# Peptides against a protein of PDB entry 7SID, part 1

Scores and structures below are computed, not measured.

Target 1, 151 residues: chain A of PDB entry 7SID
Amino acid sequence: LHMYLMLLKELPGEEYPLPMEDVLELLKPLSNVCSLYRRDQDVCKTILNHVLHVVKNLGQSNMDSENTRDAQGQFLTVIGAFWHLTKERKYIFSVRMALVNCLKTLLEADPYSKWAILNVMGKDFPVNEVFTQFLADNHHQVRMLAAESIN
Structure headers, positions and changes below count from the first letter of each chain, unless a header shows other numbers.
Peptide ipSAE is a variant of ipSAE made for these designs: the mean of its two directions, with the distance scale d0 fixed at 1.0 Angstrom where the peptide's residues are scored. Compare it only between designs on the same protein; published cut-offs may not carry over.
A fold fails the geometry check if it doesn't show the stated peptide or something in it is severely misdrawn.

## One batch from the design tools (peptide; aimed at target 1 M121)

Design b1_p8_1 (made by RFdiffusion4)
Pose (drawn by RFdiffusion4):
Structure b1_p8_1 (pose): chain A 151 residues (1-151), chain P 8 residues (1-8)
Amino acid sequence: as target 1 above (151 residues)
Amino acid sequence: SLFEEPFF
């Protein structure tokens, strides 16, 4: 777990992007890793805080081949799964704050929501519309984080 | 099992 979190945090870089096949190799076990630790709040928070670093390489669309969409789908489906589980009151405010940070990073990467769309229950939700929902949260810290990052 | 599988 430590090895994988370290690789996720360190390998992606903004100045010189990785090949997309390497991004796919990084994102391949993430689904299983998140499945094991669905119950644990601390691990989930750590996982989100470490995966928010991959958006810098994911946002590149110059080489918009099939691998780009595959990697974007692989990431967006996990993010949507976390969001859906959060909507059902399954996570504490720490995981919600980490998800807010991830969504803010996604909004930074794709301001027009061309590709950053969460898919859940056969429906699609743009990230910008989902982000404003956190202004009505039951925890003051998450609301303040969303209000401050609304810019 | 996949993490996102219950929703797809």

Design b1_p8_1_s1 (made by RFdiffusion4, then SolubleMPNN; from b1_p8_1, 4 letters changed)
Fold by OpenDDE base, seed 3:
Structure b1_p8_1_s1 (fold): chain B 151 residues (1-151), chain A 8 residues (1-8)
Amino acid sequence: as target 1 above (151 residues)
Amino acid sequence: RKFEEEFL
């Protein structure tokens, strides 16, 4: 876990995006890692903070359309699962803050949720619609973060 | 989908 998290932390930001092939390789173990530690608040927070680098790299890629779609799908599956567990009140505010930052970054890349759609339990939820729900979060800091992202 | 079921 530590080595994987360190690798995610060292990823470059939007200014110097990684090739989609590299992003895809980093996403492959992500689902398994998230599943194993889904009940650990600190680990989930750390994962969500580090995958911000991945989200920044999922922006309009001129590379292989199949690889792009695959990477987007794998990432959205993970985010969808975190969102679903958030709806079930499984995560503390600190984890929800990190999730909102991920959703914010997705909306920057896809403001109209053309591809940023969460599929949870067979139902589709556009990220822009999902994001709006955090304006009514129980924790004041989460509401504030969500509100700042709209302005 | 498989991951989602295991994750949840």
Scores: peptide ipSAE 0.045, ipTM 0.764, DockQ to the pose 0.263
OpenDDE base, seeds 1, 2, 4, 5: peptide ipSAE 0.045, 0.045, 0.045, 0.047; ipTM 0.762, 0.764, 0.760, 0.767; seed 5 fails the geometry check

Design b1_p8_1_s2 (made by RFdiffusion4, then SolubleMPNN; from b1_p8_1, 3 letters changed)
Fold by OpenDDE base, seed 4:
Structure b1_p8_1_s2 (fold): chain B 151 residues (1-151), chain A 8 residues (1-8)
Amino acid sequence: as target 1 above (151 residues)
Amino acid sequence: PLFEEEFL
């Protein structure tokens, strides 16, 4: 876990995106890691903070490529799972804060939710619609972050 | 596991 998290942490920022092939390799174990540690709030927070870089990489790639679609799918699956569990009240505010930041970054890359669509339990949820739900979050910091990010 | 499908 720690080595994997270190690799995620070392992802470059938006200015220097990774090749999509490298992004895919990093994403492959992500769902398994998230599933294994889904009940560990600190690990989830750390993961969500690190995958912010993934969104930045995806947003600068050719969205029509097979690799890009694959990467988008893998990433959105993870985000969708975190969101779904959030709706089930499984995560503390700090994890929800990290999730909102991910959603914010997704909206920056795809403001109209053309590809940023969460598929959860066979249903599609555009990120822009998902994001607005955090405006009504129980924790004031989450609401404030969402309110600041929706612009 | 709870919501395992979402992470698969």
Scores: peptide ipSAE 0.041, ipTM 0.711, DockQ to the pose 0.280
OpenDDE base, seeds 1, 2, 3, 5: peptide ipSAE 0.039, 0.040, 0.040, 0.039; ipTM 0.711, 0.712, 0.703, 0.707; seed 2 fails the geometry check

Design b1_p8_1_s3 (made by RFdiffusion4, then SolubleMPNN; from b1_p8_1, 3 letters changed)
Fold by OpenDDE base, seed 2:
Structure b1_p8_1_s3 (fold): chain B 151 residues (1-151), chain A 8 residues (1-8)
Amino acid sequence: as target 1 above (151 residues)
Amino acid sequence: MKFEEPFL
């Protein structure tokens, strides 16, 4: 886990985009890692914070590329799972904060959720609609972060 | 876009 998290942390952001092939290779084990540690709040927070770099990379890529669509799908699957577990009240505020940051970054890249759509249990949820729910989060810091992201 | 099932 530690080694993988370190690799995610060291990923270049928007300023230095990675080749999509490298992004794909790093995303392959992500869902499995998240699944194994889904009950560890600190690990989940750390993962979500580190994958912000991946989101930034995806946002500037050619959306018509097959590799881009594949990477987007793999990433959005993970975000969708975290959102689902959030709805199930499985995560504390610090994990939700990290998730909101990911959603914010997605909306910056795709404000109208043309590609930023979460698929959960076979149903599609546009990120802009998902994001709005955090404006009513039970924790004040989560609401504040969500509200600040709208402007 | 391809989607895998969430790890839930």
Scores: peptide ipSAE 0.047, ipTM 0.675, DockQ to the pose 0.144
OpenDDE base, seeds 1, 3, 4, 5: peptide ipSAE 0.038, 0.043, 0.044, 0.046; ipTM 0.685, 0.700, 0.691, 0.681

Design b1_p8_1_s4 (made by RFdiffusion4, then SolubleMPNN; from b1_p8_1, 3 letters changed)
Fold by OpenDDE base, seed 5:
Structure b1_p8_1_s4 (fold): chain B 151 residues (1-151), chain A 8 residues (1-8)
Amino acid sequence: as target 1 above (151 residues)
Amino acid sequence: SLFHEEFT
């Protein structure tokens, strides 16, 4: 786990995007890691914070690439799962903060949710619609973070 | 579990 998290943390920023093939390799174990540590709030927060770099890379990539679509799909599956569990009140505010930051970054890359769509339990939820729900979050810091993203 | 189904 620690080695994997280190790899996620060391991803280049927006100035130097990774090849999509490398992004795919990093995303392959992500769902398994999240599933294994789903009850560990600190690990979940750390994962969500580190995958921000992945979101930035995905937003700058060629949307016509099969590898891009595959990477986006794997990433959105993980985000969708975190969102679903958030709806069930399984995560503390710090994890929700990290999730909102991921959603914010997705909206910056895809404001109209053309590809940023969460599929949960067979239903599609555009990220722009999902994001607005955090404006009514129980924790004031989460609401504030969501609000500043709109302004 | 639902979590496993959602993440995989």
Scores: peptide ipSAE 0.149, ipTM 0.790, DockQ to the pose 0.322
OpenDDE base, seeds 1, 2, 3, 4: peptide ipSAE 0.148, 0.138, 0.144, 0.074; ipTM 0.788, 0.792, 0.781, 0.743; seed 2 fails the geometry check

Design b1_p8_2 (made by RFdiffusion4)
Pose (drawn by RFdiffusion4):
Structure b1_p8_2 (pose): chain A 151 residues (1-151), chain P 8 residues (1-8)
Amino acid sequence: as target 1 above (151 residues)
Amino acid sequence: MLFTDYAN
């Protein structure tokens, strides 16, 4: 787990992007890793805080081949799964704050929501519309974080 | 079960 979190945190870089196949290799075990630790709040928070670093390489669309969409779908499905589970009151405010940070990073990466769309229950939700929902949260810290990052 | 199955 430590090895995988370290690789996720360190390998992606903004100045010189990785090949997309390497991004796919990085994102391949993430679904299983998240599946093992669904119950644990601390691990989930750590996972989210470490995976928010991959959006810098994911946001590149110059080489918009099939691998780009495959990697974007692999990431967005996981993010949408966390959001759906959060809507059902399954996570504490720490995981919600980490998800807010991830969504803010996604909004930074794709302001127009061309590709950053969460898919869940056969429906699609743009990230910008989902982000404003956190203004009505039950925890003051998450609301303040969303209000401050609303810019 | 995969974690992504919670999206379905």

Design b1_p8_2_s1 (made by RFdiffusion4, then SolubleMPNN; from b1_p8_2, 5 letters changed)
Fold by OpenDDE base, seed 1:
Structure b1_p8_2_s1 (fold): chain B 151 residues (1-151), chain A 8 residues (1-8)
Amino acid sequence: as target 1 above (151 residues)
Amino acid sequence: MSFTSLTS
């Protein structure tokens, strides 16, 4: 886990996008890592904060590329899982803050949710619709972060 | 619901 988190943390940002092949390699263990530590709030927060770099890379990629679509799909599956568990009140506000930041970054790359769609239990949820739900979050800091992202 | 079930 620590090595994986270190790799995610050291990823270059939007200014220096990674090759999609490298992004795919980094995404391979993501689902398993998240699943293993899903009940650890601090680890989940850390993961969500570090994968922001992955989101930024995905947003700058060619959507017509098969590798891009694959990477986007894998990432969105994980984000969808975090969102679903959030709705079940499994995560404290600090984890939800990190999730909102991920969703914000997705919306910046895809404001109309053309590809940023969460599939949870066979149902599609556009990220722009998912994001608005955080405007009504029980924690004031989460609501504020969500509000700042929309305007 | 488990995380694994959501991502599988």
Scores: peptide ipSAE 0.133, ipTM 0.832, DockQ to the pose 0.365
OpenDDE base, seeds 2, 3, 4, 5: peptide ipSAE 0.126, 0.133, 0.094, 0.098; ipTM 0.811, 0.829, 0.800, 0.801

Design b1_p8_2_s2 (made by RFdiffusion4, then SolubleMPNN; from b1_p8_2, 6 letters changed)
Fold by OpenDDE base, seed 4:
Structure b1_p8_2_s2 (fold): chain B 151 residues (1-151), chain A 8 residues (1-8)
Amino acid sequence: as target 1 above (151 residues)
Amino acid sequence: DDFTSLTS
């Protein structure tokens, strides 16, 4: 786990995006890792903080390529799962804060949710619509972060 | 429930 997290942490940002093939290889274990540690709040927070770099890489890639769509799909699958479990009240505010940051980064890359769409249990949820839900989060810091993100 | 199942 820690080696994988370190790998995620060391991802290049927007200035130096990874080849999409490398991004895909990095994303392959992500869903499984998240599933294994979904009940560990600290690990989930750490994962969400680290995958911010993945979004930055995706935003600088060729959006029309099959590999890009695949990478986007794998990433959005994980985000969708975190969002779903958040709705089930499984995560404390610090994890939700990290999730909001991921959603914010997605919106920066895709303001109109052309590709940033969460698919959960066969249903599509555009990130821009999902994001607004955090404006009404029960925790004041989450609401503040969400509000600051749109200002 | 796992992440793969939740988004399948």
Scores: peptide ipSAE 0.311, ipTM 0.892, DockQ to the pose 0.604
OpenDDE base, seeds 1, 2, 3, 5: peptide ipSAE 0.298, 0.296, 0.303, 0.298; ipTM 0.889, 0.889, 0.892, 0.887

Design b1_p8_2_s3 (made by RFdiffusion4, then SolubleMPNN; from b1_p8_2, 6 letters changed)
Fold by OpenDDE base, seed 5:
Structure b1_p8_2_s3 (fold): chain B 151 residues (1-151), chain A 8 residues (1-8)
Amino acid sequence: as target 1 above (151 residues)
Amino acid sequence: EDFTSLTL
């Protein structure tokens, strides 16, 4: 786990996007790692903070390539799972803060949710509609972060 | 266990 998290942490930011092939390889084990540590709030927070680098890379990539679509799908699957568990009140505010930051970055890249759509249990949820739900979050810092993101 | 299938 620590070696994988270190690799995610060392990803270059938006200024130096990675080849999509490298992003895809990094995303392959992500869902399994998240599933294994889904009950660990600290690990989940760390993962969500580190995958911000991946989100930024996806937003700057050519969405017409097969590898980009594959990476997009794998990433959205993970975000959808975190959102699903958030709706079921499984995560503390700090994890939800990290999730909002991921959703914010997705909306910056896709404001109209053309591709940023979460599929959870066979149902589609556009990220712009998902994002607005955090304006009514139980924790004031989450509400403030969500409000700042749209203003 | 499928991460995306987790429910209360």
Scores: peptide ipSAE 0.046, ipTM 0.732, DockQ to the pose 0.408
OpenDDE base, seeds 1, 2, 3, 4: peptide ipSAE 0.040, 0.042, 0.042, 0.044; ipTM 0.724, 0.716, 0.726, 0.732

Design b1_p8_2_s4 (made by RFdiffusion4, then SolubleMPNN; from b1_p8_2, 6 letters changed)
Fold by OpenDDE base, seed 2:
Structure b1_p8_2_s4 (fold): chain B 151 residues (1-151), chain A 8 residues (1-8)
Amino acid sequence: as target 1 above (151 residues)
Amino acid sequence: DDFTSLTL
């Protein structure tokens, strides 16, 4: 886990995007890692914070390539799972804060949710619609973060 | 296991 988290953390940001092939390799174990540590709030928070770099990379790539679509799909599956469990009250505010940051970054890359769509339990949820739900979060810090991200 | 069912 430690090594994997370090790899995620060391991903270059938007200024220096990674080749999509490298992004795909990093995403391959992500769902399994998240599943394994789904009950550890601190680990989940850390993972969500680190995958922000992946979102930034995805936003700078050619959205028409097959590899890009594959990477987007793998990433969105993980985000969708975190969101689903959030709705089931499985995560504390600090994890939700990290999730909101991920959603914010997705909206910056895709403000009209053309590709940023969460598929949960066979149903599609555009990220822009998902994001607005955090404006009504029970924790004031989450609401504030979501509100600050609107503009 | 909701997470596993969603990601696997």
Scores: peptide ipSAE 0.066, ipTM 0.784, DockQ to the pose 0.338
OpenDDE base, seeds 1, 3, 4, 5: peptide ipSAE 0.057, 0.058, 0.065, 0.061; ipTM 0.765, 0.768, 0.782, 0.771

Design b1_p8_3 (made by RFdiffusion4)
Pose (drawn by RFdiffusion4):
Structure b1_p8_3 (pose): chain A 151 residues (1-151), chain P 8 residues (1-8)
Amino acid sequence: as target 1 above (151 residues)
Amino acid sequence: SAYEKLVN
């Protein structure tokens, strides 16, 4: 787990992007890793805080081949799964704060929501519309974080 | 699917 988190945090870089096949190799076991630790709040928070680093390489669309959409779908389905589970009151405010940080990073990467759309229950939600929902949260810290990052 | 592994 430590090895995978370290690789996720360190390998992606903004100045010189990785090949997309390497991004796919990084994102391949993430679904299973998240499946094992669905119950644990601390691990989920740590996983989200480490995965928010891949958006810098994911946001590149110059080489918009099939691998780009495959990697974007692989990441967005996991993010949407976390959001759906959060809507059902399944996570504590720490995981919600980490998800807010991830969504803020996604909004930074794709301001127009061309590709950053969460898919759940056969429906699609743009990240910008989902982000404003956190202004009505039950925890003051998450609301303040969303209000401050609303810019 | 990746969604079903995490949600179910």

Design b1_p8_3_s1 (made by RFdiffusion4, then SolubleMPNN; from b1_p8_3, 4 letters changed)
Fold by OpenDDE base, seed 1:
Structure b1_p8_3_s1 (fold): chain B 151 residues (1-151), chain A 8 residues (1-8)
Amino acid sequence: as target 1 above (151 residues)
Amino acid sequence: SALDKILN
């Protein structure tokens, strides 16, 4: 698990996109890692900051690819979990900032939430609707970041 | 937990 976190920290930026096969391999253990460290604010922030590169890679891929759909599904599951815990006020503002950045990147790739839909507890939440909720976040920096992303 | 249900 610690090796996995180290690997995430070494992810290349959007300038050097990863093959989808590599993205899939990175996503496989992600849900388990997030579950294990869900109460560690620093670890969650780190994870969200580095999976941002994964989101950027997903946005550049062919939407018709089976591997792309698989990767999107796995990633959205994790983002949905983080959002759910955010709704339960489990995360400090710095973690929410990182989550907003992920959502922003998703909206850039899919502004109409055609595929960027979070499924939480059997209910679907389009990312554009989820993102709007951060405009009313309790922390001013989170509100500002969300507002900058929409305008 | 709800989180476990979402992630698994």
Scores: peptide ipSAE 0.197, ipTM 0.846, DockQ to the pose 0.242
OpenDDE base, seeds 2, 3, 4, 5: peptide ipSAE 0.192, 0.188, 0.194, 0.196; ipTM 0.843, 0.840, 0.842, 0.845

Design b1_p8_3_s2 (made by RFdiffusion4, then SolubleMPNN; from b1_p8_3, 4 letters changed)
Fold by OpenDDE base, seed 4:
Structure b1_p8_3_s2 (fold): chain B 151 residues (1-151), chain A 8 residues (1-8)
Amino acid sequence: as target 1 above (151 residues)
Amino acid sequence: SSYDKILN
């Protein structure tokens, strides 16, 4: 787990994105890792913090590429699952804050939610719509982070 | 699906 998380952390930013093939290979185990540790708040927080780099890479890629769509899909699957579990009150505020940061980064890469759409239980939820819900989060720090993210 | 695997 820790080695995998380190690889996620070391992904380059927007200036020098990795080849999409490399990003895709790194994302392949992600859903399995999330499945194994979905009940561990600290691990989930760490995962969400590290996948921020993946979002930056995805935003700089050609959307017409099959590999890009595949990578986006795998990433959004994870984010959608975390959001679903958040709505079920499974995550503490620190995990929700990390999720807000991911959503913020997604909005920066895709402000109009052209590809950043969460499919949860067979329904599509644009990230910009999902993000606004955190403005009314029960925890003040989450609300503050969400509010600051739109400034 | 991967989504179901995470939630189940």
Scores: peptide ipSAE 0.423, ipTM 0.917, DockQ to the pose 0.883
OpenDDE base, seeds 1, 2, 3, 5: peptide ipSAE 0.420, 0.414, 0.418, 0.417; ipTM 0.917, 0.916, 0.916, 0.916

Design b1_p8_3_s3 (made by RFdiffusion4, then SolubleMPNN; from b1_p8_3, 4 letters changed)
Fold by OpenDDE base, seed 1:
Structure b1_p8_3_s3 (fold): chain B 151 residues (1-151), chain A 8 residues (1-8)
Amino acid sequence: as target 1 above (151 residues)
Amino acid sequence: SAEDKILN
């Protein structure tokens, strides 16, 4: 886990995008890692914070690329799962803060949720609609973070 | 699915 997290942390930002092949390799174990540590708030927060770089890389890629679509799908699956667990009140505010940052980054890359759509339990949820729900979060810091991202 | 693995 920690080696994997280290790799995620060392990902370059938007200014220095990674080849999509490298992104795909990093995403392969992600769902399994999330599954194993879904009940650990600190680990979940760390994962969400580190995958921000992945989202930034996805936003700069050609949306018509097969590899891009594959990477987007794998990432959105994880984000959707975390959002679902958030709706079930499984995560404390600090994890929700990290999730909002991920959603914010997705919206920056895809403001109209053309591809940024979460499929949870067989139902589609556009990220822009999902993001709006955090404006009514129970924790004031989460609401503030969400509000800062609207304009 | 990957989603099911995370949610269950």
Scores: peptide ipSAE 0.442, ipTM 0.922, DockQ to the pose 0.916
OpenDDE base, seeds 2, 3, 4, 5: peptide ipSAE 0.441, 0.439, 0.441, 0.440; ipTM 0.922, 0.922, 0.922, 0.922

Design b1_p8_3_s4 (made by RFdiffusion4, then SolubleMPNN; from b1_p8_3, 5 letters changed)
Fold by OpenDDE base, seed 1:
Structure b1_p8_3_s4 (fold): chain B 151 residues (1-151), chain A 8 residues (1-8)
Amino acid sequence: as target 1 above (151 residues)
Amino acid sequence: SPLDKILN
C-alpha cells in the first residue's frame, strides 16, 4: 500500500501529463486498494488526495482514445464507490473534503458531465448533479468548499 | 457488499 500511494503522490500535475498507458497501470490496483481500506478514513483520504493527479491527466487526454475511455471508466468506478459510501454516511468530513476536490477537478475537465458520469448500482449520476448535493453537506467546511467551486 | 459490487 505504501509504495502504491507513493507512486500516486509522485504523479505529475496537469502541466506535465503522463502517458495514458502509465495512468492505466496505476489505476489497475486502485479498486482493490479502495475496497480493502474502505473503512480506514486516513487511507481513504490519502487515496482521494493522490488521485487528483489522475483526474488532471485525464483532462489533458484525447477523449476519443480507447485508453482514455478505459482510464475514465476505472477512475469513475472508484469515485462512484466513495460517493456511494458518503451517501451512507460512512466517511468523516475530511474524506468528503477530498472527494469534493476530486469532483471539482472532474467538473473543471468536463463541466457538462459528458463523460464524468458515476454509475452506482446500475444507475447513472452525472458528476455535476452529484456535486450540488455537497452544497447541503452537514459539515460547514464541505459546504464552503463545494460553494467555492460552483461560482 | 454493495461496495464490492461497485468496485468489482
Scores: peptide ipSAE 0.102, ipTM 0.821, DockQ to the pose 0.242
OpenDDE base, seeds 2, 3, 4, 5: peptide ipSAE 0.100, 0.095, 0.100, 0.078; ipTM 0.818, 0.814, 0.819, 0.814

Design b1_p8_4 (made by RFdiffusion4)
Pose (drawn by RFdiffusion4):
Structure b1_p8_4 (pose): chain A 151 residues (1-151), chain P 8 residues (1-8)
Amino acid sequence: as target 1 above (151 residues)
Amino acid sequence: SLFTDYTH
């Protein structure tokens, strides 16, 4: 777990992007890793805080081949699963704050929501519309974080 | 089972 978190945090870089096949190799076990630790709040928070570093390489669309959409889908489905589970009051405010940080990073990466769309229950939600929902949260810290990051 | 099964 430590090895995988370290690789996720360190390997992606903004100045010189990785090949997309390497991004796919990084994102391949993430679904299983998240599946094992669904119950644990601390591990989920750590996982989200470490995966928010991949968006810098994911946001590149110059080489918009099939691998780009595959990797974007692999990441967006995990993010949408976390958001759906959060809507059902399944996570504590720490995981919600980490998800807010991830969504803020996604908004930074794709301001127009061309590709950053969460898919869940056969429906699609743009990240910008989803982000404003956190202004009505039950925890003051998450609301303040969303209000401050609303820019 | 996969974690992404919660989207279906």

Design b1_p8_4_s1 (made by RFdiffusion4, then SolubleMPNN; from b1_p8_4, 4 letters changed)
Fold by OpenDDE base, seed 1:
Structure b1_p8_4_s1 (fold): chain B 151 residues (1-151), chain A 8 residues (1-8)
Amino acid sequence: as target 1 above (151 residues)
Amino acid sequence: SSFTDLNF
């Protein structure tokens, strides 16, 4: 886990995106790792913070690429699961803060949620719609972070 | 378990 998280953390930013093939390889273990550690708040927060680099890479790629679509799909599945568990009040505010940052980054890459759509339990939820729900979060810091992002 | 069985 530690090594994997370090790899995610050390990914080049938006200025130097990785080839999508490499992004896909990094995403392969992600769902399993998230599932395994879903009950660990600290690990979940760390994962969400580190995958911000993945979102940045996804946003810089050609959306018409098959690899891009695959990477987007895999990533959105993970984010959708975190969001669903958040709605079930399974995560503390610090994890929700990290999730909001991920959603913010997605909106920066796709402001109109053309591809940033969460599919949860067979239903589609555009990220821009999902994001606005955090404006009503129970924790003031989460609300503030969400509010700052839409301005 | 208090967590959902939702798969990631």
Scores: peptide ipSAE 0.077, ipTM 0.742, DockQ to the pose 0.170
OpenDDE base, seeds 2, 3, 4, 5: peptide ipSAE 0.071, 0.065, 0.066, 0.049; ipTM 0.745, 0.736, 0.738, 0.729

Design b1_p8_4_s2 (made by RFdiffusion4, then SolubleMPNN; from b1_p8_4, 3 letters changed)
Fold by OpenDDE base, seed 4:
Structure b1_p8_4_s2 (fold): chain B 151 residues (1-151), chain A 8 residues (1-8)
Amino acid sequence: as target 1 above (151 residues)
Amino acid sequence: SSFTDLTK
């Protein structure tokens, strides 16, 4: 786990995107790692904080390529799962804040949610619509973070 | 729901 987390942490940012092939290899184990540690709030928070780099890389890629769509899909599947479990009240505020940051970064890359769409249980949820739900989060810090992202 | 069910 820690080796994988370090790999995520050390990813190049938006200015220096990774080859899409490398992004795909990085994303391949992500779902399994998240599933294994889904009940560990600290690990989930850490994962969500680190995958921000993935979003930054995706935003600089050719959106029309098959590999880009594949990478986007794999990432969005994980984000969708976290969001769904959040709605089931499985995560504390610190994890939700990390998720909001991921959603914020997605919106920066795709403001109109052309590709940033969460598919959960066979249904599509555009990230821009999902994001607004956090404006009404039960925790004041989450609401503040969401509101600050709009300004 | 489990995370595994959501991502498979």
Scores: peptide ipSAE 0.275, ipTM 0.883, DockQ to the pose 0.318
OpenDDE base, seeds 1, 2, 3, 5: peptide ipSAE 0.271, 0.270, 0.270, 0.193; ipTM 0.883, 0.883, 0.883, 0.838

Design b1_p8_4_s3 (made by RFdiffusion4, then SolubleMPNN; from b1_p8_4, 3 letters changed)
Fold by OpenDDE base, seed 4:
Structure b1_p8_4_s3 (fold): chain B 151 residues (1-151), chain A 8 residues (1-8)
Amino acid sequence: as target 1 above (151 residues)
Amino acid sequence: SSFTDLTS
């Protein structure tokens, strides 16, 4: 886990995106890792914080590439799962904070949710619509972070 | 829901 998280942390930002093939390789185990540690709040927070770099890479890639769509899909599946479990009150505020940051980054890359769409249980949820829900989060810090992201 | 069910 720690080695994998370190690799995610060291991903280049928007200025130097990785080849999509490399991004895909890093994303392949992500769902499984998240599943294994879904009940560990600290690990979930760490994962969400580290995958911010993935979003930056995805935003700089060719949208018409099959590999890009694949990478986007794998990432969005994980984010969708975290969001769904958040709705089920499975995560504390610190994890939700990290999730909001991911959603914010997604919106920066795709403000109109052209590709940033969460598919949960066969239903599509545009990230811009999902994001607004955190403006009404029960924790004030989450609300504040969400509100700041709008500005 | 389990995480596995959501991501499988």
Scores: peptide ipSAE 0.285, ipTM 0.889, DockQ to the pose 0.316
OpenDDE base, seeds 1, 2, 3, 5: peptide ipSAE 0.250, 0.262, 0.284, 0.239; ipTM 0.865, 0.868, 0.889, 0.858; seeds 1, 2 fail the geometry check

